# Peptides against a protein of PDB entry 3VA4: the designs that were tried, part 117

Target 1, 107 residues: chain A of PDB entry 3VA4
Amino acid sequence: EPIGQLRLFSGTHGPERDFPLYLGKNVVGRSPDCSVALPFPSISKQHAVIEISAWNKAPILQDCGSLNGTQIVKPPRVLPPGVSHRLRDQELILFADFPCQYHRLDV

## One batch from the design tools (peptide; made by RFdiffusion4, then SolubleMPNN)

Design b2_p28_7_s4 (from b2_p28_7, 17 letters changed)
Fold by OpenDDE base, seed 5:
Structure b2_p28_7_s4 (fold): chain B 107 residues (1-107), chain A 28 residues (1-28)
Amino acid sequence: as target 1 above (107 residues)
Amino acid sequence: MKEAEEMLKEEKEYQEKLKEELERLLKE
C-alpha cells in the first residue's frame, strides 16, 4: 500500500493526476518506467527521486541533474543536483514548470 | 515539431500562472 501521494495539478496536459508513493526510491521522470511518470518534453527521463525510508519519516527529495530543474515553492528555492531536501506534508514542488504537491497518507 | 513546440509554450504559460496563484495563496 502507498505511504504517500504526489499530485500533479490539472493543466493543458490534462486533468489532475495522483501518483502513489511507496517505501524506497520513487523516481520522477519522463520515462514510462518511472514510479511517477510525467510524459512531458520538459521533464528529464530521470528527473528526480523521492525516497521514503519509513511511514513515520519525511521523504527525501533529490534532483537527479535534470535539465529544467526541481524547485520548492515556499520558500522559493532551486534544488541543487544531489542535495537532499526533506519534504513536508502538503509541500508544493515544481518539476521543471509542472506544479505538484506531496501528501502524506494516513496508513 | 512546430505544433509540439507551440503546445509546450502554451503549457509553460499556464503552469507559470498556476505557480503564481499558488504562491499568492501561500502568502495569505
Scores: peptide ipSAE 0.019, ipTM 0.442, DockQ to the pose 0.063; fails the geometry check
Fold by OpenDDE base, seed 3:
Structure b2_p28_7_s4 (fold): chain B 107 residues (1-107), chain A 28 residues (1-28)
Amino acid sequence: as target 1 above (107 residues)
Amino acid sequence: MKEAEEMLKEEKEYQEKLKEELERLLKE
């Protein structure tokens, strides 16, 4: 039962993809074992993590010391490794140069 | 059918507008 969704917008890599997010840690990375697997060379094997502790609490996004970084788009902000960022619904995120959007699901 | 096609077009337009906004922000 997914609690949220991460949308990867379409681009040169291909069409839009939606990834379900669950309670606990959702790892974003190039590794196929990641909950959000982004198989692109600019993405680190374990790039970032989205942790959801409860359905009624904002998820926490952390960069895992990625090579090409994790950024919030609006307002612009580079996330220092390991620093917690509370995700707002509809928030736009850059993993390296890949634009994504977080969406909260009604459960 | 026709309704589905309309929804797809709306989604594509929304996505394009969002991508353009992102590109603008990244270049600033």
Scores: peptide ipSAE 0.020, ipTM 0.443, DockQ to the pose 0.024
Fold by OpenDDE base, seed 2:
Structure b2_p28_7_s4 (fold): chain B 107 residues (1-107), chain A 28 residues (1-28)
Amino acid sequence: as target 1 above (107 residues)
Amino acid sequence: MKEAEEMLKEEKEYQEKLKEELERLLKE
């Protein structure tokens, strides 16, 4: 069962979608092989990674050198490529210009 | 049952508020 969830908010691209997150590396990207597949031109094939090392540890978000970046929304912060960011529950994230939210699942 | 429904309602309202706040931030 998933340990976390990444929610893509609804927008011009379509309705809201929820992506399960599991132990290990959850790759966010345009490639259909990604755990979190965001099939949008502004998303890099391998855009970012959410790594979960344990169920009781905060996931680590890293931008993978994406073209259009990965950002924390509040407070606004662009993540430099390869720099680790610990995700807080309910964290709001921008992958390129697509707003998402991470939340931990109670498992 | 009623408690679960109430929790779901509250969660949806919370998520909607977050979404609205996010959208406002994106427009600013």
Scores: peptide ipSAE 0.020, ipTM 0.428, DockQ to the pose 0.021
Fold by OpenDDE base, seed 1:
Structure b2_p28_7_s4 (fold): chain B 107 residues (1-107), chain A 28 residues (1-28)
Amino acid sequence: as target 1 above (107 residues)
Amino acid sequence: MKEAEEMLKEEKEYQEKLKEELERLLKE
């Protein structure tokens, strides 16, 4: 069962998409093998990772040295590669220029 | 069915507000 969700907001790329997040590492990237597959040129093959260690712990987001970066929207912050960021529920994230939102699911 | 529909509407409204806020922040 999914522990969290990553929502990709609708945009010029198409409609909204929701990706389930599970315990362990959820890779965000352009590669179709990624847990969160974002098939867009500006997204790196392995762009970032969301690691969930437990349902009652905040996920850890890390940029994987992506070309176009990973950012937290509010407050604005560019994530240096490999630096851990604890995700808050409802947190807004930019992978390159694609706006997303993390949501904790009730178990 | 009515309850589900209402919940869906509330969720969509929340999403729209959040998206609008995000877009506003991106423009600043």
Scores: peptide ipSAE 0.020, ipTM 0.438, DockQ to the pose 0.022

Design b2_p28_8_s1 (from b2_p28_8, 9 letters changed)
Fold by OpenDDE base, seed 3:
Structure b2_p28_8_s1 (fold): chain B 107 residues (1-107), chain A 28 residues (1-28)
Amino acid sequence: as target 1 above (107 residues)
Amino acid sequence: SAAQEEERARLESLPKEEQEAIQARLAA
C-alpha cells in the first residue's frame, strides 16, 4: 500500500498528477517505467529517487545527477547529487522546472 | 466540485509566501 504521495502541480503541461509512493525506491524521471514518471524533456530519464525504508520514517530524497537539478523550495536548496535529504510532510520540491509536493499518507 | 479540485492542485492554492518562493527559484 502507498505510504506517501508526490503531487505534480497543474500548469502549462496539463492537469495535476498524483503519484503513490511505496516502501523502497521510488524513481522520479522521464522514463516511462519510473515510479514517478514525468515525461518532459527537462526531466532526466532517471532524475531523482525517493526512498522509503519504513512506514514510520521520513522518506529520503536524492538527486541522481540530473541535468537540470533538484531543489528544495523552503528554505531554498539545490540538492547535490547523491546527497540524502530527509523529506518533511508537505515538502515543496522542484524537479527541474516542475514544482511538486510530498505528502505523507495517514494509512 | 471539479473546479475546487482543480484549484487545489494549482500553485495558487498554496500560501503566498510559498508561491513566491517557488517563483524565485524558477527565476534563478
Scores: peptide ipSAE 0.582, ipTM 0.852, DockQ to the pose 0.032
Fold by OpenDDE base, seed 4:
Structure b2_p28_8_s1 (fold): chain B 107 residues (1-107), chain A 28 residues (1-28)
Amino acid sequence: as target 1 above (107 residues)
Amino acid sequence: SAAQEEERARLESLPKEEQEAIQARLAA
């Protein structure tokens, strides 16, 4: 069962998309086999990873050395590649120029 | 409802300060 959700907001690209997040590594990227598949040219094939462990269900976000970066919106922060960021519920994230929101599910 | 889902999925559904923060990042 999913532990969290990542929402891609609607925009010029089209309607919103909700991606379930599971235990382990949830890869964010342009490749269609990513858990969070963002099929846009500004997104790297493997852009970032959201990892959720059984011992700590708060997700850890890492940029994977993406071309156009990963940012936390509030407070503003560009994530250096490979540096862990613990996600808060309802946290707003930019993958390149695509705003998303993390939501913790009640399981 | 479908209308609620659509509204919740737009940036405009967020608090103004968060919308502005996103816009600032997108403009940079």
Scores: peptide ipSAE 0.569, ipTM 0.848, DockQ to the pose 0.032
Fold by OpenDDE base, seed 1:
Structure b2_p28_8_s1 (fold): chain B 107 residues (1-107), chain A 28 residues (1-28)
Amino acid sequence: as target 1 above (107 residues)
Amino acid sequence: SAAQEEERARLESLPKEEQEAIQARLAA
């Protein structure tokens, strides 16, 4: 069962997409085998990772040394590579220039 | 409706302050 959801907002790239997030590592990247596959040239093949544990369902987001970065919108913060950021429900994230929103699912 | 669901997933569906925060980051 999915524990969370990452929503990619609609834009010039196309309609919205909702990606389920599961226990373990959910890789965000341009590579098609990523859990959150964002097939856009500005996204690194392995851009970031969202890790969720059974003991702490609040996800940990880490940038994986992406070219165009990962940002938290409020408060504004560019995530240094490899530094853990604990995601809050409804948190807005920029992967490169693609706005996304994390949503914790009630399970 | 499908149109309403699509609108819900646009940036315009967010509170104005959050829209502005996103735009500020994109413009930076």
Scores: peptide ipSAE 0.569, ipTM 0.846, DockQ to the pose 0.032
Fold by OpenDDE base, seed 2:
Structure b2_p28_8_s1 (fold): chain B 107 residues (1-107), chain A 28 residues (1-28)
Amino acid sequence: as target 1 above (107 residues)
Amino acid sequence: SAAQEEERARLESLPKEEQEAIQARLAA
């Protein structure tokens, strides 16, 4: 069962997409093998990872040394590669130039 | 409805402060 959700906002790329997040590592990247597959050229094959250790713990976001970076929107912050960032519910994230929002699911 | 879902999925559905924050980062 999904513990969280990552929403990709609609944009020039197309409509909204919602990705379920599960316990363990949820890889964000251009590769179709990623749990959160963002098939866009500006996204690295393995761009970032959202790790969820338990249903009642905040997920950890790490950039994986992506080319175009990972940013938190509010407050604004570029995430250095490999540095852990605890996601808050409704956190707004930029993977390269793609805005997303993390949402904790009620389970 | 599909229209409502699409609207909710747009950046414009967020609070204006958050919209501006996103745009600022995209422009940087």
Scores: peptide ipSAE 0.588, ipTM 0.857, DockQ to the pose 0.032

Design b2_p28_8_s2 (from b2_p28_8, 11 letters changed)
Fold by OpenDDE base, seed 2:
Structure b2_p28_8_s2 (fold): chain B 107 residues (1-107), chain A 28 residues (1-28)
Amino acid sequence: as target 1 above (107 residues)
Amino acid sequence: SAAQAEEAARLAALPAEEQARIAARLAA
């Protein structure tokens, strides 16, 4: 059962896509094996990870040393590799230049 | 929302130099 959702906003790449997030590590990356598979050249094979330790806790986002970075949009913040960032509900994230949004699901 | 997507896209479009400046400021 998904605990959260990562929305990839629509763009030149195509329509909006919603990715379910589960307990544990949800890897964001270009690799098709990633929980959040973003099949775009500017995305690293393993770009970032969203770890959810409990349904009632904010997920932790970490950049995995990606080439093009992971950023929080508002206020702007470039995430240093491996540094834990606690995601807030509705938080806007850039993986490379792909705008996304995290939101919690009611579970 | 559309506004959120637009803002995210706008920030994503910042030049690399600007991104670096922001990063440097945050690191200081």
Scores: peptide ipSAE 0.083, ipTM 0.629, DockQ to the pose 0.040
Fold by OpenDDE base, seed 5:
Structure b2_p28_8_s2 (fold): chain B 107 residues (1-107), chain A 28 residues (1-28)
Amino acid sequence: as target 1 above (107 residues)
Amino acid sequence: SAAQAEEAARLAALPAEEQARIAARLAA
């Protein structure tokens, strides 16, 4: 059962898409094996990871040394590789140049 | 700076999706 959601906003790539997030590590990347598969050239095969250790704890986002980076929109910040960032509900995230939003599910 | 603060305030007034989209354009 998903306890979080990552929304990829619509753009030139296509329509909006929602990805369920589960307990454990949710890998964001171009590889089809990723939990959050973003099949775009500018996304690294394993771009970032969203780790959820418990339903009542804020998820941790880490960039995995991606080529085009992971950024927080507000306040603007580029995430250094491997540095833990606690996700806030409704957090706006850029994976490369793809705008996304994390949403905590009510479970 | 004051100019940066004012710009941030203007962005904050927009819907989340639009804020993210603008940021994405700047990153590209």
Scores: peptide ipSAE 0.563, ipTM 0.853, DockQ to the pose 0.031
Fold by OpenDDE base, seed 1:
Structure b2_p28_8_s2 (fold): chain B 107 residues (1-107), chain A 28 residues (1-28)
Amino acid sequence: as target 1 above (107 residues)
Amino acid sequence: SAAQAEEAARLAALPAEEQARIAARLAA
């Protein structure tokens, strides 16, 4: 069962989509083999990674040197490549200009 | 949910230069 969820809000690209997050590395990117596949031109093939460990259910988000960046919305923060950000439940994230939200599941 | 999406959209609308400046400050 998934440990968390990443929700892509609806927009001009289409309807809302939910992606399950599991233990280990959950790669966010345009590449179809990414755990969180965002098939959009402005998303890098390997854009970011959300890593979840068994010892700490709070995920670590890192930008992978994406072209259009990864940002935390509130409070605003642009993530430098490779810098770890501990995700909080209900955290709002921008991958390029695509708004997403992390949700921690009770498992 | 709509309010959350709007907040995210506002940030995304910031000019690239402004976003870069924020990134530089955070990286320092």
Scores: peptide ipSAE 0.079, ipTM 0.619, DockQ to the pose 0.040
Fold by OpenDDE base, seed 4:
Structure b2_p28_8_s2 (fold): chain B 107 residues (1-107), chain A 28 residues (1-28)
Amino acid sequence: as target 1 above (107 residues)
Amino acid sequence: SAAQAEEAARLAALPAEEQARIAARLAA
């Protein structure tokens, strides 16, 4: 079962969508091969990665050198490529111009 | 500043989704 969830809020692109997050690397990107597939032009094929380890269930988010960036909303912060950011429950994230929210599942 | 603090407080009072949506508009 999933350890976490990434919610893509609704917008001009369509309705809200939830993506399960598992142990290991969860790649966020436009490529259909990504665990979190965001099929939008402004999203890089491999945009970012959310890694969850067994010993530390708090996900680590890293931008993969995306074209339009990855940002944390509160407090506002642009993530430099390859720099680890530990996600907090309910954290609000921007992949390019797409607002998302991470949710830790109680499992 | 006080103005910045007040603005932050106003934003914080909004639903999470709306806060993120506002941030997205500013990023785009």
Scores: peptide ipSAE 0.563, ipTM 0.851, DockQ to the pose 0.030

Design b2_p28_8_s3 (from b2_p28_8, 12 letters changed)
Fold by OpenDDE base, seed 2:
Structure b2_p28_8_s3 (fold): chain B 107 residues (1-107), chain A 28 residues (1-28)
Amino acid sequence: as target 1 above (107 residues)
Amino acid sequence: SPAQEAERAELESLPAAEQEEIRARLAA
């Protein structure tokens, strides 16, 4: 039972992919062991983490000191490593240059 | 390309303002 979803928009890399997000830490990264595995060179092996502490609380996104950064699209903001950012539903995120969208699931 | 078209279609499913923001950010 996922509590959230991270959508990777389609692009030159391929079609759209939706990644389920669960309670706890959901690691975003190039490593295949990541909850959100983005197997692209510009993505760090451990790029970022989306932590969900409760189903009714906004997830917290943190960049893990990635090479190419993590950005919020609106308002535009580069996330400093380790700094917590509360994700809003439908928030648009750039992991490196890959556009994604967080979606809260109703459970 | 088909991939670009697919991406466009997905972006177009979002509100206009969000589409613009994404495009602008990616173009910057």
Scores: peptide ipSAE 0.041, ipTM 0.662, DockQ to the pose 0.034
Fold by OpenDDE base, seed 3:
Structure b2_p28_8_s3 (fold): chain B 107 residues (1-107), chain A 28 residues (1-28)
Amino acid sequence: as target 1 above (107 residues)
Amino acid sequence: SPAQEAERAELESLPAAEQEEIRARLAA
């Protein structure tokens, strides 16, 4: 049962892709083993992690020391590696230069 | 979709100064 969703917006790379997010750690990265696999050279093999502890708690986003960074759009902010950021519903995120959006699913 | 395009446009509409600041942070 997915608790949230991460949307990768369409772009030159291709069409929109939606990734389900589950309880626990959802790794974002270039490696095909990642929960959110973004197979692009500018994405680190293990780029970031979205941890969801419960359906009624905001997920925690952390950059894993990625090469090209993880950023919040509003307000603009580069996330320092390992620093916890609580995701808000509908929050816009940049993994490297790939725009994504998190949203909570109705459970 | 219209919603996706609107949200993408919002991202790309960030002030130039803020975009430059982000680039500077990444380059540091």
Scores: peptide ipSAE 0.051, ipTM 0.632, DockQ to the pose 0.036
Fold by OpenDDE base, seed 5:
Structure b2_p28_8_s3 (fold): chain B 107 residues (1-107), chain A 28 residues (1-28)
Amino acid sequence: as target 1 above (107 residues)
Amino acid sequence: SPAQEAERAELESLPAAEQEEIRARLAA
């Protein structure tokens, strides 16, 4: 039972993809064993982490010292490595240059 | 937020090439 979703918008890489998010740490990265596996060279093996402590709490996003960074789109902000960012529902995120959107699921 | 939802809708309504151009600009 996922409690969140991360959507990767379509692009030259291919069609849109939706990744379920669960309680605990959801690692975003190029490594195939990541919860959110983004198999692209500009994505670090372990790029970022979305941690969800409870179904009724906003997830925490942290960049893991990625090469090409993690950014919030609006308002624009580059996330310093290891600094916690509380995600808002429908928030737009750039992992490197890949646009994604976090969505809270009603479960 | 309403602003983010609006931006998402606008982005998704554009041709793929334009979407990527905007994405690249946002990442710069």
Scores: peptide ipSAE 0.056, ipTM 0.657, DockQ to the pose 0.037
Fold by OpenDDE base, seed 4:
Structure b2_p28_8_s3 (fold): chain B 107 residues (1-107), chain A 28 residues (1-28)
Amino acid sequence: as target 1 above (107 residues)
Amino acid sequence: SPAQEAERAELESLPAAEQEEIRARLAA
């Protein structure tokens, strides 16, 4: 069962989409092999990773050296590649120009 | 957090065109 959810807000690319997040590594990227597949040119093939451990339900977000970056919206912060960021429930994230939101599920 | 939820509500309440403008501003 999913531990969390990543919401991609609607935009010029199309409607809103929800991606389930599971224990382990959830890769965000343009590659179809990614758990969170964002098939857009501005997204790197392996853009970022959201890792959820077995004992800690709070995910760790890392940028994977993406071309167009990963940002936390509030408070504003550009994530340096490979630096861990602990996600809070309802946190807003920009992958390149695409706004997303992390949602912690009640499990 | 309540602040994050408020931000989400504000973004989702806007028309698509306005959301895109905000996204562009945040990314710039």
Scores: peptide ipSAE 0.056, ipTM 0.660, DockQ to the pose 0.037

Design b2_p28_8_s4 (from b2_p28_8, 11 letters changed)
Fold by OpenDDE base, seed 1:
Structure b2_p28_8_s4 (fold): chain B 107 residues (1-107), chain A 28 residues (1-28)
Amino acid sequence: as target 1 above (107 residues)
Amino acid sequence: SAAQEEERAELASLPEEEQARIEARLAA
């Protein structure tokens, strides 16, 4: 059962997509093996990770040393590789230049 | 959707300096 969701907003790449997030590590990357597979050249094969330790705890986002970075939109912040960022519900994230939004799900 | 438009507007409304920082990071 998913306890979170990452929404990729629509854009030139195509329509909106929702990715379920589960307990544990949810890898974001270009690799098709990633939980959140973003098949775009500007996305690193293993770009970032969203780790959810419990359904009642905020997920932790870490950039994995991606080429084009991971940023929080508001307040703006470029995430240094490996530095933990606690995700807030409804938080807007840029993976490279792809806008996404994290949503907590009711479970 | 309306939600997407709102979020895109938020992205676009970032201060120029911070936008530049993000752009620089993307271009690096």
Scores: peptide ipSAE 0.020, ipTM 0.491, DockQ to the pose 0.037; fails the geometry check
Fold by OpenDDE base, seed 3:
Structure b2_p28_8_s4 (fold): chain B 107 residues (1-107), chain A 28 residues (1-28)
Amino acid sequence: as target 1 above (107 residues)
Amino acid sequence: SAAQEEERAELASLPEEEQARIEARLAA
């Protein structure tokens, strides 16, 4: 069962998309093999990872050395590669220039 | 949606300096 959700907001690329997040590593990237596949040129093949270790623990976001970066919006922060960031519910994230939002599901 | 528009507005409300940095990075 999904424990979280990553929402990609609508834009010139198309409509809103919601990606389920599960226990373990959820890779965000341009590669179609990624659990969160963002098929856009500015996204690295393996851009970032959201790791969920337990249903009652905050997920950890890490940039994987992406070309165009991963950024937290509030407060603004560019994530250095490999540095852990604990996600808060409803947290707004930029993968390159694509705005997304993490949501904890009621499970 | 209204929620998406609100979030986009929040992004747009970031300090100009931060926006400029982001734009510069993306343009490079």
Scores: peptide ipSAE 0.019, ipTM 0.478, DockQ to the pose 0.039; fails the geometry check
Fold by OpenDDE base, seed 4:
Structure b2_p28_8_s4 (fold): chain B 107 residues (1-107), chain A 28 residues (1-28)
Amino acid sequence: as target 1 above (107 residues)
Amino acid sequence: SAAQEEERAELASLPEEEQARIEARLAA
């Protein structure tokens, strides 16, 4: 069962989409093999990774050296490549300029 | 939805200075 959810908000690209997040590595990127596949040219093939461990279900977000970056909205922060960021429930994230939100599921 | 509008408002309400810094870093 999914441990979390990543919501891509609606925009010019189309309607909102929800992606389940599981234990292990959830890759965010343009490649169709990604757990969170964002088929947009401004998204890197492997843009970022959200890792959830069995021992600590709080996800860790890392940018993978993406072209157009990964940012936390509040407080505002551009994530340097490879630097771990612990996600909080309801946290807002920008992958390039695509707004997303992490939601921790009650399981 | 109302929730999405609130979240978008939060994004849009970031101070221009902070937005500029983010843009500068992304443009580099």
Scores: peptide ipSAE 0.016, ipTM 0.508, DockQ to the pose 0.036; fails the geometry check
Fold by OpenDDE base, seed 2:
Structure b2_p28_8_s4 (fold): chain B 107 residues (1-107), chain A 28 residues (1-28)
Amino acid sequence: as target 1 above (107 residues)
Amino acid sequence: SAAQEEERAELASLPEEEQARIEARLAA
């Protein structure tokens, strides 16, 4: 049962895609083994991680030392590698240049 | 979509220079 969702907005890469997020570590990356697999060259094999410790706690986003970075849109912030960022519901995230949105699911 | 419209609204609320920078990144 997913606790959250990461939405990849539609773009030149194709249509919108929704990725379920589960309790524990959800790896975002180009590798097909990632929970959130973004099969694009500008995404690192293991780009970032979204860790959800409980349904009633904000997920923690960390960049994993990606080549092209992870950024929060509002307020603008480049995430230093390994630094924890608490995700707010509906928060907009850039993995490299791919815009995504985190959504908390009611469970 | 509604989510994309929300993104546009968020971008519009940023300072002009930061908005331009982000839009340029998205367009690149």
Scores: peptide ipSAE 0.016, ipTM 0.483, DockQ to the pose 0.146

